# Peptides against a protein of PDB entry 4N7V: the designs that were tried, part 56

Target 1, 222 residues: chain A of PDB entry 4N7V
Amino acid sequence: TLRSITSPLVAHRLKPIRQKTKKAVVSILDSEEVCVELVKEYASQEYVKEVLQISSDGNTITIYYPNGGRGFPLADRPPSPTDNISRYSFDNLPEKYWRKYQYASRFVQLVRSKSPKITYFTRYAKCILMENSPGADFEVWFYDGVKIHKTEDFIQVIEKTGKSYTLKSESEVNSLKEEIKMYMDHANEGHRICLALESIISEEERKTRSAPFFPIIIGRKP

## One batch from the design tools (peptide; aimed at target 1 Q19 T21 E50 R106)

Design b2_p27_5_s4 (made by RFdiffusion4, then SolubleMPNN; from b2_p27_5, 13 letters changed)
Fold by OpenDDE base, seed 1:
Structure b2_p27_5_s4 (fold): chain B 222 residues (1-222), chain A 27 residues (1-27)
Amino acid sequence: as target 1 above (222 residues)
Amino acid sequence: SEDEEMEKELEEFEKELKEKYEEELEK
C-alpha cells in the first residue's frame, strides 16, 4: 500500500514556493496545496503533461492532464484543471502515481526541514526548531559563528574556524573537544526548551481551535 | 531508474532550497 511507503504529506503552515527541476515542477500554493507538474520538452518549449494536485493534508489527490493530454506550456503556476479530472483519496491512489506522490511528500518534508516552527533566542545563539516530523531538525546559530545542525540522523558542527564535521553516534559526541561540548550542551538545552514549548503551544492551539500559533518567536536577539 | 531520477530531482531542489533558506535563517 502507499501508506506502507509514506504517510500523507502535510503542507500546513508552509509558505508558497515553486521549484523546478529537469522533469518536474513542485509547488506549494497559497492554499497550501501541493502541485506536481510533470514537464516534457518539445521544440525547446516546456509543456506540462500531467499534474498531481495534493491537498494540504495529503489525503486528496486530484490528477489531470492539461489540454486534453497534449500538454500546456509551462508557466509561473500550475495549469488549471480541465474537465477530465480524476480524484483519489490517499488510500485509493493508483499505484502508478505512488512514486510521484512520494516525490511530493519528500519535497514537502525537505521544505518543512527548512521552515522555522519555533525560533528561540538565547544569550548566545539563535535556536530554530523546524516543521519537519518526526524528529524535527534543530539548528543553533551561535552569535560567535559556531553552528550546530541536529537532525534525526546526525549532528553537524561548524566551528569558528569554519571546520565542519558530522557526528552520527553518541560516542562521537562524547569525544568532542571540551570547548565544543559547551556549545553542544547549550544547543541541547535550547532543543529541550523548544520541544517543551512546542508541546505546550500545540496543546493550547488544539484547545483554542483557532488560527495557528506557529511559527512563533521566543525572546529577541541580544 | 525512476527512483534514481526522483532522487536527483530532490537533490537539485535541496541545493536550491538550502541557498534560499540559509539567508533567511540567519536573520
Scores: peptide ipSAE 0.043, ipTM 0.683, DockQ to the pose 0.808
OpenDDE base, seeds 2, 3, 4, 5: peptide ipSAE 0.028, 0.037, 0.037, 0.134; ipTM 0.667, 0.691, 0.684, 0.767; seeds 3, 5 fail the geometry check

Design b2_p27_6 (made by RFdiffusion4)
Pose (drawn by RFdiffusion4):
Structure b2_p27_6 (pose): chain A 222 residues (1-222), chain P 27 residues (1-27)
Amino acid sequence: as target 1 above (222 residues)
Amino acid sequence: ELTEEEEDEILEELEEKLDEELEEENE
């Protein structure tokens, strides 16, 4: 059953983005709702045959077929719903559409991996904690020129040269130059600080009923 | 409808686009 494989997507605090492609148009609206529009081409013009719209919390799914000859003319914004429409909860979503919800879930998870939640400026580097919690990606751009990319599984180092390599495990990073560990440790301290900063601020947010406390930009690029 | 290979290609193009935008912001 859907929910065996996937959890409801989270598109809160994400910026609006629209993505065209040969098959469909997947987007995130200003209301932070995820919209998936299936697209077909006819008479040198594109038609829409199905529209999936998922709530910001991913719990509510609305699917409408503007069933008509020629479908729906493709535009830059999602079309208004027709009358032969549908609405399901996440758990009540039919066996159909499951392939499409999983696609939308990946789309959102990808976007969150590139959406800054906390931006921290140190003496040596620009630190960014991303949105894909838990275990969000952590990216460090040193003014020195070195780039460090931290994942729940990976550590990625891009030296000033452009010489790039990936370090997976604790043993692999220990196989180091005892100079690059400074970049590694400074980035890890920055990661420690951002995880700490995120916790005490999101805690205050649960205490409040206001506009989101994210994303945050802390300090300034010297 | 959508195939797995097509979905991967669409998502790869989106990842490249987002990397380019984030690289520009960080510069």

Design b2_p27_6_s1 (made by RFdiffusion4, then SolubleMPNN; from b2_p27_6, 8 letters changed)
Fold by OpenDDE base, seed 1:
Structure b2_p27_6_s1 (fold): chain B 222 residues (1-222), chain A 27 residues (1-27)
Amino acid sequence: as target 1 above (222 residues)
Amino acid sequence: ELTEEEEEEDLEELEKKLEKEREEEMK
């Protein structure tokens, strides 16, 4: 099943973006829907032959073939759906579209990993918790030039000298220089605080049933 | 159809774009 390969994509709170690639254009719309436009070139003109429009929660996929399958000239936005529209739920998506959905999902996940959910200014750094899940990326930009990027899989450190390295195990983290450990400790504290705030704010969102509180900025740069 | 290699290239390009945008926000 598709679900065994990927979860429904989640595009909530993401800013609009349009990215053209070799054979496709992927967009996040103002509506937070995701569009995959499949592009073909004919006579030096690019045409959109197929569009997958995915709902913001990833659960509904609308597929249409612009201009009766003849294609529509590539523009600055996806072509409007035609009368020949197929709508599928995530679990009912035909297998022939799974790869395209996975592509969209990976695209969205990447965007999420670069989309601030919580920005927290400390005395020493700008901390950013990203939108991706599970295990949201966490970045710390120290005002003195040190950078720490935490992901679910690794920790990247950029020192003042510009030296960069990646830590993939706890043993490597424990083997850090004492100076770097201080930065790591601060980063971990900021991370803990952001996670705590995320939990609290999310709970308040649930209770209030209002517009999203995220993204949020806490504090200001000194 | 997109090949796996093309998809990876596309995502790498996107990542670079997004990284640049973040760097500009940090200025």
Scores: peptide ipSAE 0.334, ipTM 0.875, DockQ to the pose 0.857
OpenDDE base, seeds 2, 3, 4, 5: peptide ipSAE 0.317, 0.325, 0.321, 0.323; ipTM 0.869, 0.872, 0.870, 0.871; seed 2 fails the geometry check

Design b2_p27_6_s2 (made by RFdiffusion4, then SolubleMPNN; from b2_p27_6, 11 letters changed)
Fold by OpenDDE base, seed 1:
Structure b2_p27_6_s2 (fold): chain B 222 residues (1-222), chain A 27 residues (1-27)
Amino acid sequence: as target 1 above (222 residues)
Amino acid sequence: ELTDEEEEEDLKELDKKLEKEREEEMK
């Protein structure tokens, strides 16, 4: 099943973006829907032959073929759906579209990993918790030039000298120089706080049923 | 269809774009 390969993509709160590649254009729309435009070239003109429009929650996929499959000239936005529209739920998506959905999902996940959910300014750094899940990326930009980037898989450190390295295990983290450990401690504290705030804010969102509170900025740069 | 290699390239390009945008935002 598709679900065994990927989860429904989640494009909520993501800013609009359009990315052209060789064979496709992927967009996140103002509506937070995701569009995958499949592009073909004819006589030095690019045409959109197929569009997958995926709902913001990833659960509904609308597929259409512009101009009855003849294609529509590539423009600055996806072509409008034509009369030849198929609509599927995530669990009913034909297998022939799974790869395209997976691509869209990976695209969205990458965007999420670069989309601030919580920005927290400390005395020493700008901390950013990203939108991706599980295990949201967390970045700490120290005002003195040190940078720490935490992902589910690794921690990247950029020192003042520009020296960069990646830590992939607890043992490597424990082997850090004392100076770097201080930065790591601060980063970890900032991370803890952001996660705590995320939980609290999310709960309040649930209670109030208001517009999304995220993204949120806490504090300001000193 | 996109090959696996093409998808990876696309995502790398996107990553680069997004990172650049973030860097500009940080200035």
Scores: peptide ipSAE 0.487, ipTM 0.911, DockQ to the pose 0.782
OpenDDE base, seeds 2, 3, 4, 5: peptide ipSAE 0.478, 0.478, 0.478, 0.480; ipTM 0.909, 0.910, 0.909, 0.910; seed 5 fails the geometry check

Design b2_p27_6_s3 (made by RFdiffusion4, then SolubleMPNN; from b2_p27_6, 10 letters changed)
Fold by OpenDDE base, seed 4:
Structure b2_p27_6_s3 (fold): chain B 222 residues (1-222), chain A 27 residues (1-27)
Amino acid sequence: as target 1 above (222 residues)
Amino acid sequence: ELTEEEEEEDLKKLEEELDKKMEEEMK
């Protein structure tokens, strides 16, 4: 099943973006829907032959073939659906479209990993908890030039000199120079605080049933 | 159809663009 290889994508709170590649254009719309446009070239002109429009919660997929399958000239936005529209739930999506959905999902997940959910300014750094889940990315931009990027899988450190390295185990983290450990300690504290705030704010959001509280900014740059 | 390699390349390019945008926001 599709569910066995990916979960429904989640595009809530993501800003609109459009990324063109050779064979496809992937977009997050202002509506927070996700579109995959399959592009073909004919006589040096690019045409959209197929569109997958995925709901913001990833559960509904609308597939259509612009201009009766003849294709529609590539523009700055997906072509509007016309006739011959198919609508599927996530669990009923035909296998032939699974790869395209996965592509959209990976795209969205990447965007989420670069989309601030919580921005927290400390005395020493700008801390950012991202939208991706589980295990949201966390970035710390120290005002002195040090950068730390935490993911579920690794920690990347960029020192003042521009030297960059990746840590993939606790042992490697423990082997850091004392100077770097200070930055790491601060990063970890900022991370803890952001996670705590996320939990508290999410709970309040649930109770109020209001518009999304995120993204939020806490504090200000000194 | 996109190959797996093409998808990886596309995602890598996207990541680079997003990183660049993030860096600009941090200035």
Scores: peptide ipSAE 0.329, ipTM 0.868, DockQ to the pose 0.879
OpenDDE base, seeds 1, 2, 3, 5: peptide ipSAE 0.168, 0.323, 0.329, 0.327; ipTM 0.680, 0.865, 0.868, 0.868

Design b2_p27_6_s4 (made by RFdiffusion4, then SolubleMPNN; from b2_p27_6, 9 letters changed)
Fold by OpenDDE base, seed 5:
Formats: C-alpha cells, sequence, structure tokens
Structure b2_p27_6_s4 (fold): chain B 222 residues (1-222), chain A 27 residues (1-27)
C-alpha cells in the first residue's frame, strides 16, 4: 500500500513556493495545497501534461490532464483544472501515481524541515524548531558562530573555525571535546524547551480552535 | 518519467535554494 511507503503529506502553515525543475514544477499554493506539474517540451515550449493537486492534509489527490492531455503552456502557476478530473483518497490512489506522490511528499518534508515553527532566542543562540515531523529538525545558531543542526538521523556541528562534522551515534556525541559539549548541552536544553513549548502551545491551539498560533517567536535577539 | 536520481537532484537543488533563503533571512 502507499501508506506502507509514506504517510500523507502535511503542508499546513507552509509558505507558498514554486520550484521548477527539468521535468516538473512543484508548488505549495496559498491554499496550502501541493501541486506537481509534469512538464514536457515541444518545439522549444514547455507544456504541462499532467497535474497532481494534493490537499494540505495529503488525503485527497486530484489529477487532471490539461487541455485534454495535449498539454497547457507552462505558466507562473498551475493550470486550472478542466474536464476529465480524477479525485482519489490517499488510500485509493492508483499505484501509477505513487512515485509522484512520494516525490511531492519528500518535497514538502524538505520544505517543512527548513520552515521555522518555533524560534527561541537564548542568551547565547538563536534556536529554531522546524515544522517537519516526526522528529523535527532543530537548529542552533550561536552568536559566536557555532552552529548545531539536529535531525532525526544525525547532528551536524559547525565550529567557529568553520570546521564541520556530523555525528551519527551516541558514542560519537560522547567523544566530543569538552568545549563542544558545552554547546551541545545548551542546544539540547533549547531543544527541550522548544518541544515543551510546542506541546503547550499546540494544546492551547486545540482548545481555542482559532487561527494557527505557529510560527511563533520566543524572546528577542540580544 | 522522473528517475530516483533525478528526484534526488531536484531535492538537492531545492535544499540549496531553501538554505540560501534562510541565510538571507538570518542576515
Amino acid sequence: as target 1 above (222 residues)
Amino acid sequence: ELTEEEEEEDLEKLEEELEKEREEEMK
């Protein structure tokens, strides 16, 4: 099943973006829907032959073929759906579209990993918890130039000198120099606080049933 | 259609663009 490969994408709170590649254009719309436009070139003109429009919660996929499959000239936005529109739920998406959905999902996940959800200013650093889940990326930009980037898979450290390295295991983390451990300790504390705030704010958001509270900024840059 | 390699290249390019945007925002 598609669900065994990927979860429904989540594009909530993401800013609009349009990224053109060689064979596709991927967009996050103002509506927070995600569009994948498949592009073909003919006579030095690019045409959109197929569009996958995915709902913000990833559960509904609308597929259409512009101009009856003849294609529509590539523009600054996806072509409007015309006739011959197919609508699928996530669990009923035909297998032939799974790769395209997965592509969209990976795109969105990447955008989420670079989209601030919580920005927290400490005495020593700017801490940022990102939108991706589970295991949201967490970045710490120390004012002295040190940077720590935590993901679910690794921790990247950039030292003041510009020296960069990646830690992939607890043993590597434990082998860090004492000076770097201090930065790591601060990063971990900031991370803990951001996660706690996320939980509290999310709960209040649920109770209030109002507009999204995120993204949020805590504190001020010194 | 898109190969896995092409998809990875697209994502890498996107990542680079997103990083540039963030770097600009951080300045």
Scores: peptide ipSAE 0.234, ipTM 0.824, DockQ to the pose 0.803
OpenDDE base, seeds 1, 2, 3, 4: peptide ipSAE 0.101, 0.227, 0.233, 0.232; ipTM 0.662, 0.819, 0.823, 0.824; seeds 1, 2 fail the geometry check

Design b2_p27_7 (made by RFdiffusion4; failed a check: the pose's geometry)
Pose (drawn by RFdiffusion4):
Structure b2_p27_7 (pose): chain A 222 residues (1-222), chain P 27 residues (1-27)
Amino acid sequence: as target 1 above (222 residues)
Amino acid sequence: EELEEELEEELEEFAEEEAEEFLEFED
């Protein structure tokens, strides 16, 4: 059953983005709702045959077929719903559409992996903690020129040369120049500080009922 | 700005790889 494979998507605090493609148009609206529009081409013009719209919390799914000859003319914004529409909870979503919800889930998870939640400016680097929690990606751009990309699985180092390599395990990073560990440790301290900063601020956010406390930009690029 | 460029590239790759597999029309 859907929920066997996937969890409801989270599109909160994400910026609006629209993505065209040969098959469909997947987007995130200003209301932070995820919209998936299937697209067909006819008479040198594009038609829409199905629209999936998922709530910000991913719990509510609305699907409408503007069933008509020629479907729906493709525009820059999602079309208004028709009358032959549908609405399901996440658990009550039919066996159909499951391939499409999973696709939308990946789209959102990809967007969150490139959405800054906390931006921290150190003496040596620009630190960014991303949105894809838990274990969000961590990216460090040293003013020196070196780039470090941390994942729950990976550590990625891009030297000033452009010489790039990936370090997966604790043993792999230990196989190191004892100078690059400074870049590694400074980035890890920055990661420690951002995870700590995120916790005490999101804790105050649960104490409140206001506009989101994210994203945050801390300090300034010297 | 660089992050937005990376995101656009990854979205293009993701749409090429999976849009034909997951976004099939159903009756």

Design b2_p27_7_s1 (made by RFdiffusion4, then SolubleMPNN; from b2_p27_7, 13 letters changed; failed a check: the pose's geometry)
Amino acid sequence: DELEKELEEELKKFSEEYSDKYLVEEE

Design b2_p27_7_s2 (made by RFdiffusion4, then SolubleMPNN; from b2_p27_7, 12 letters changed; failed a check: the pose's geometry)
Amino acid sequence: SELEEELEKELKEFNEKYSDKYLVEED

Design b2_p27_7_s3 (made by RFdiffusion4, then SolubleMPNN; from b2_p27_7, 13 letters changed; failed a check: the pose's geometry)
Amino acid sequence: SELEKELEEELKKFSEEYEDKYLVEEE

Design b2_p27_7_s4 (made by RFdiffusion4, then SolubleMPNN; from b2_p27_7, 12 letters changed; failed a check: the pose's geometry)
Amino acid sequence: DELEEELEKELKKFNEEYSDKYLVEED

Design b2_p27_8 (made by RFdiffusion4)
Pose (drawn by RFdiffusion4):
Structure b2_p27_8 (pose): chain A 222 residues (1-222), chain P 27 residues (1-27)
Amino acid sequence: as target 1 above (222 residues)
Amino acid sequence: FEITEEEEEEALEELEEKLNEELEEEA
């Protein structure tokens, strides 16, 4: 059953983005709702045959077929719903559309992996904690020129040369120049600080009923 | 109409490249 494989998507605090493609148009609206429009081409013009719209919390799914000859003319914004529409909860979503919800879930998870939640400026680097919690990606751009990309599985180092390599395990990073560990440790301290900063601020947010406390930009690029 | 795995991968790869370019520009 859907939920066997996937969890409801989270599109909160994400910026609006629209993505065209040969098959469909997947987007995130200003209301932070995820919209998936299937697209067909006819008479040198594109038609829409199905629209999936998922709530910001991913719990509510609305699907409408503007069933008509020629479907729906493709535009820059999602079309208004027709009358032959549908609405399901996440658990009550039919066996159909499951392939499409999983696609939308990946789209959102990808976007969150590139959405800054906390931006921290140190003496040596620009630190960014991303949105894809838990275990969000951590990216460090040293003013020195070195780039460090931290994942729950990976550590990625891009030296000033452009010489790039990936370090997966604790043993792999220990196989190191005892100078690059400074870049590693400074980035890890920055990661420690951002995870700590995120916790005490999101804790205050649960104490409040206001506009989101994210994203945050801390300090300034010297 | 159904989305194939090949089409999903192509659309997501283009989106990943675009987001990386935008993030590099912001930096």

Design b2_p27_8_s1 (made by RFdiffusion4, then SolubleMPNN; from b2_p27_8, 10 letters changed)
Fold by OpenDDE base, seed 1:
Structure b2_p27_8_s1 (fold): chain B 222 residues (1-222), chain A 27 residues (1-27)
Amino acid sequence: as target 1 above (222 residues)
Amino acid sequence: MELSEEEEKEHLEELEKKLEEEREKEI
């Protein structure tokens, strides 16, 4: 099943974006829907031949073939669905579209990993908790130039000298120079605080049932 | 029509670059 390979994509709170390659354009719309446009070139003109429009929660996929399958000229936005529309739930999406859905999913996941959910300014750094899940990326930009990027899989460190390295195990983290450990300690504290705030704010969102509180900025750069 | 893995990789690399550039100019 598709679910055994990937979860429904989640595009909530993501800013609109449009990115093109030779054969495809992927967009996150103002509506937070995701569109995959499949592009063909004819006589030096690009045409959208197929569109997958995915709901913000990833659960509904609308597939259409613009202009009766003849294609619609590529524009600054996806062509509107007019005719020859098929609608699927995530669980009943035909297998022939799974690769395209996964493509959209990876696109959205990358955007999420680079989309601030919480920005927290400390005395020493700008801390950023991202939107991706599980295990949201966490970045710390120290005002002195040190950077730490935590993911579920690794920790990247950029030192003042510009030296960069990746840590993939606890033993490597424990073997850090004392100076770097100080930065790591601060990063970990900032991370803990951001996670705590995320939990508290999410609970308030649940109770209030209002517009999303995220993204938020806590404090200001000194 | 299908997308190649290479096409997808290139797309994601370009996207990542764009996203980093956007973040750099922000707060």
Scores: peptide ipSAE 0.507, ipTM 0.917, DockQ to the pose 0.856
OpenDDE base, seeds 2, 3, 4, 5: peptide ipSAE 0.496, 0.503, 0.502, 0.505; ipTM 0.915, 0.917, 0.916, 0.916; seeds 2, 3, 4, 5 fail the geometry check

Design b2_p27_8_s2 (made by RFdiffusion4, then SolubleMPNN; from b2_p27_8, 11 letters changed)
Fold by OpenDDE base, seed 3:
Structure b2_p27_8_s2 (fold): chain B 222 residues (1-222), chain A 27 residues (1-27)
Amino acid sequence: as target 1 above (222 residues)
Amino acid sequence: MELSDEEIEEFLEELEKKLEEEREKEL
């Protein structure tokens, strides 16, 4: 099943973006829907031959072939859906479209990992919790130039000297110089606070059932 | 139409660069 390969993509709160390659264009729309346009070149003109439009919660996939399958000239936005539209749920998506869905999913996941959900200013650093989940990326930009980037898979450290390295295990973290451990401790505290606030704010958001509370900024740069 | 793994990875790399540049301007 598709579910055994990937989960439904989540594009909520993501800003509109459009990225083109030779064979495809992927977009997040103002509606927070995700569009994958498949592009073919003919007579020095690019045409959109197929479009996958995925709902913001990833559960509905609308597929259409512009201009009766003849293709529509590539523009600055996806072509409007035609009358011959196929609509699928995530669990009923034909296998021939799974790879394209995975492509959209990876696109969205990357965007989420670079989209601030919570920005928290401390006395020493700007802390940023991103939108991706589970295991949201967390970045700390210290005002003195030190940077720490935490992901589910690794921790990247950039020291004042410009020296950069990646840590992939707890043992490597424990082997850090004492001065770097101080930065790591601060980063971890900021991370804890952001996660706690995320939980509290999300609960209030659920109760209110109004406009999203995120992204949020806490404090200000000194 | 099918996309190769290489084309997908190249796309993601370009996207990451774009996203980083935009994020730095907003924050």
Scores: peptide ipSAE 0.357, ipTM 0.865, DockQ to the pose 0.753
OpenDDE base, seeds 1, 2, 4, 5: peptide ipSAE 0.356, 0.351, 0.347, 0.354; ipTM 0.864, 0.863, 0.863, 0.864; seeds 2, 4 fail the geometry check

Design b2_p27_8_s3 (made by RFdiffusion4, then SolubleMPNN; from b2_p27_8, 10 letters changed)
Fold by OpenDDE base, seed 1:
Structure b2_p27_8_s3 (fold): chain B 222 residues (1-222), chain A 27 residues (1-27)
Amino acid sequence: as target 1 above (222 residues)
Amino acid sequence: MELTEEEEEEHLEKLEKELEEEREKEL
């Protein structure tokens, strides 16, 4: 099943974006829907031949073939779904569209990993918890130039000298220079705080059923 | 670190290549 290989994409709170590749355009709309436009070139003009429009929660997929399948000239936005429309739930999506859905999902996941959910200014750094899940990316930009980027899979360190390296195991983390450990300790504390605040704020969102509280900024740059 | 257009393109190109390879297998 599609669910066995990917979860429904989640585009909530993401800013609109439109990115063209050689054969596709992926967009996050103002509505937080995701569109994959499949592009073909004919007579030196690019045409959108197929569109997958995915709801912000990833659960509804609308597939249409613009201009009766003849294609519609590529523009600055997806063509409107006017004809040849099929609508599917995530669990009922035909297998032939699974790879395209995964494409959209990976795109969204990338965007999420670069989208601030919580920005927390400490005395020494700007900390940023991203939107991706599970294991949201966490970045710390120290005001003195040190940077730490934590992902589920690794920790990247950029030192004041510009030296950059990646840590992929506890052993490597434990082998850090003492001065870098101090930055790591601060980063870890900032991370802990952001996760705690995320939990608290999310619970309040659930209780109030209000508009999203995220993204949120805590403190200000000194 | 903000998402750059270049990073998006690189990622999407990789995905696009994978999609194309899958399509070629079906022909």
Scores: peptide ipSAE 0.204, ipTM 0.726, DockQ to the pose 0.050
OpenDDE base, seeds 2, 3, 4, 5: peptide ipSAE 0.195, 0.375, 0.370, 0.377; ipTM 0.722, 0.889, 0.889, 0.889; seeds 3, 4, 5 fail the geometry check

Design b2_p27_8_s4 (made by RFdiffusion4, then SolubleMPNN; from b2_p27_8, 11 letters changed)
Fold by OpenDDE base, seed 5:
Structure b2_p27_8_s4 (fold): chain B 222 residues (1-222), chain A 27 residues (1-27)
Amino acid sequence: as target 1 above (222 residues)
Amino acid sequence: MELSDEEIEEHLKELEEKLKKEREEEL
């Protein structure tokens, strides 16, 4: 099943973006829908041959072949769907499209990992909790130039000197220089606070059923 | 029309670099 490969993508609260490669363009639209455009080149012109348009919640996939499959010239946005469209639910998506869906999902997940959900300014750093889940990325940009990037899999440290290294275990974290441990402690505290605030705000958002409260900014740069 | 794994990985890498740059500009 498709679910054994990936979960439905979630593009809520993501800003529009368009990224092109040689053979594909992936976009997040203003509607928070995700489009995968498959591109072919003919006579030095790029054409969109196939489009997968995925709903913001990932559960609906609309597939169309522009200009009756002849392709539509590549533009600054996906071509509009024609009358010849196929619509699928996530669970009914034909296997031939699973790889493309997975690609879209990975694209969205990457964008989410770089999309601020909570920005928290401390006396020493700008802390940012990202939108990806589970285990949202957390970045700390210290005003003195130190950077810490926490993911579910690792912690990356960039020191003032520009020296960069990755920590993948608690033992490695415990082996850090004392100076770096101070930064790590501050980062961890900021992370804890962001997670606590996320929980509280999400609960209030659920109760009010209002417009999204996120992204939010807490504090101000000193 | 299919995309190779290499093409997908390259695209994601380029995206990551773009997003990193954009974040640095916003910070």
Scores: peptide ipSAE 0.460, ipTM 0.906, DockQ to the pose 0.859; fails the geometry check
OpenDDE base, seeds 1, 2, 3, 4: peptide ipSAE 0.456, 0.449, 0.451, 0.455; ipTM 0.905, 0.903, 0.904, 0.905; seeds 1, 2, 3, 4 fail the geometry check

## One batch from the design tools (peptide; aimed at target 1 P116 I128 W141)

Design b2_p28_1 (made by RFdiffusion4)
Pose (drawn by RFdiffusion4):
Structure b2_p28_1 (pose): chain A 222 residues (1-222), chain P 28 residues (1-28)
Amino acid sequence: as target 1 above (222 residues)
Amino acid sequence: SEEEEEEELEEELEEELEELAEEEADLL
């Protein structure tokens, strides 16, 4: 059953983005709702045969077929819903559409992996904690020129040369130059600080009923 | 600059979205 494989998507605090493609148009609206529009081409013009719209919390799914000859003319914004429409909860979503919800889930997870949640400026680097919690990606751009990309699985180092390599495990990073560990440790301290900063601020947020406390930009690029 | 860095990050996201559209096109 859907929910065996996937959890409801989370599109909160994400910026609006629209993505065209040969098959479909997947987007995130200003209301932070995820919209998936299937697209067909006819008479040198594109037609829409199905629209999936998922709530910001991913719990509510609305699907409408503007069933008509020629479907729906493709535009820059998602079309208004027709009358032959549908609405399901996440758990009550039919066996159909499951391939499409999973696609939307991945689209969202990918956008969150590139959405800054906390931006921290150190003496040596620009630190960014991303949105794809838990275990969000951590990216460090040293003013020195070195780039460090941290994942729940990976550590990625891009030296000033452009010489790039990936370090997976604790043993692999220990196989180091005892100078690059400074970059590693400074980035890890920055990661420690951002995870700590995120916790005490999101805690205050649960105490409140206001506009989101994210994203944050802390300090300034010297 | 700060603006160049933000643009680079948006370019990376566009590239990964293009890859996702190619790799998972069978789900649509």

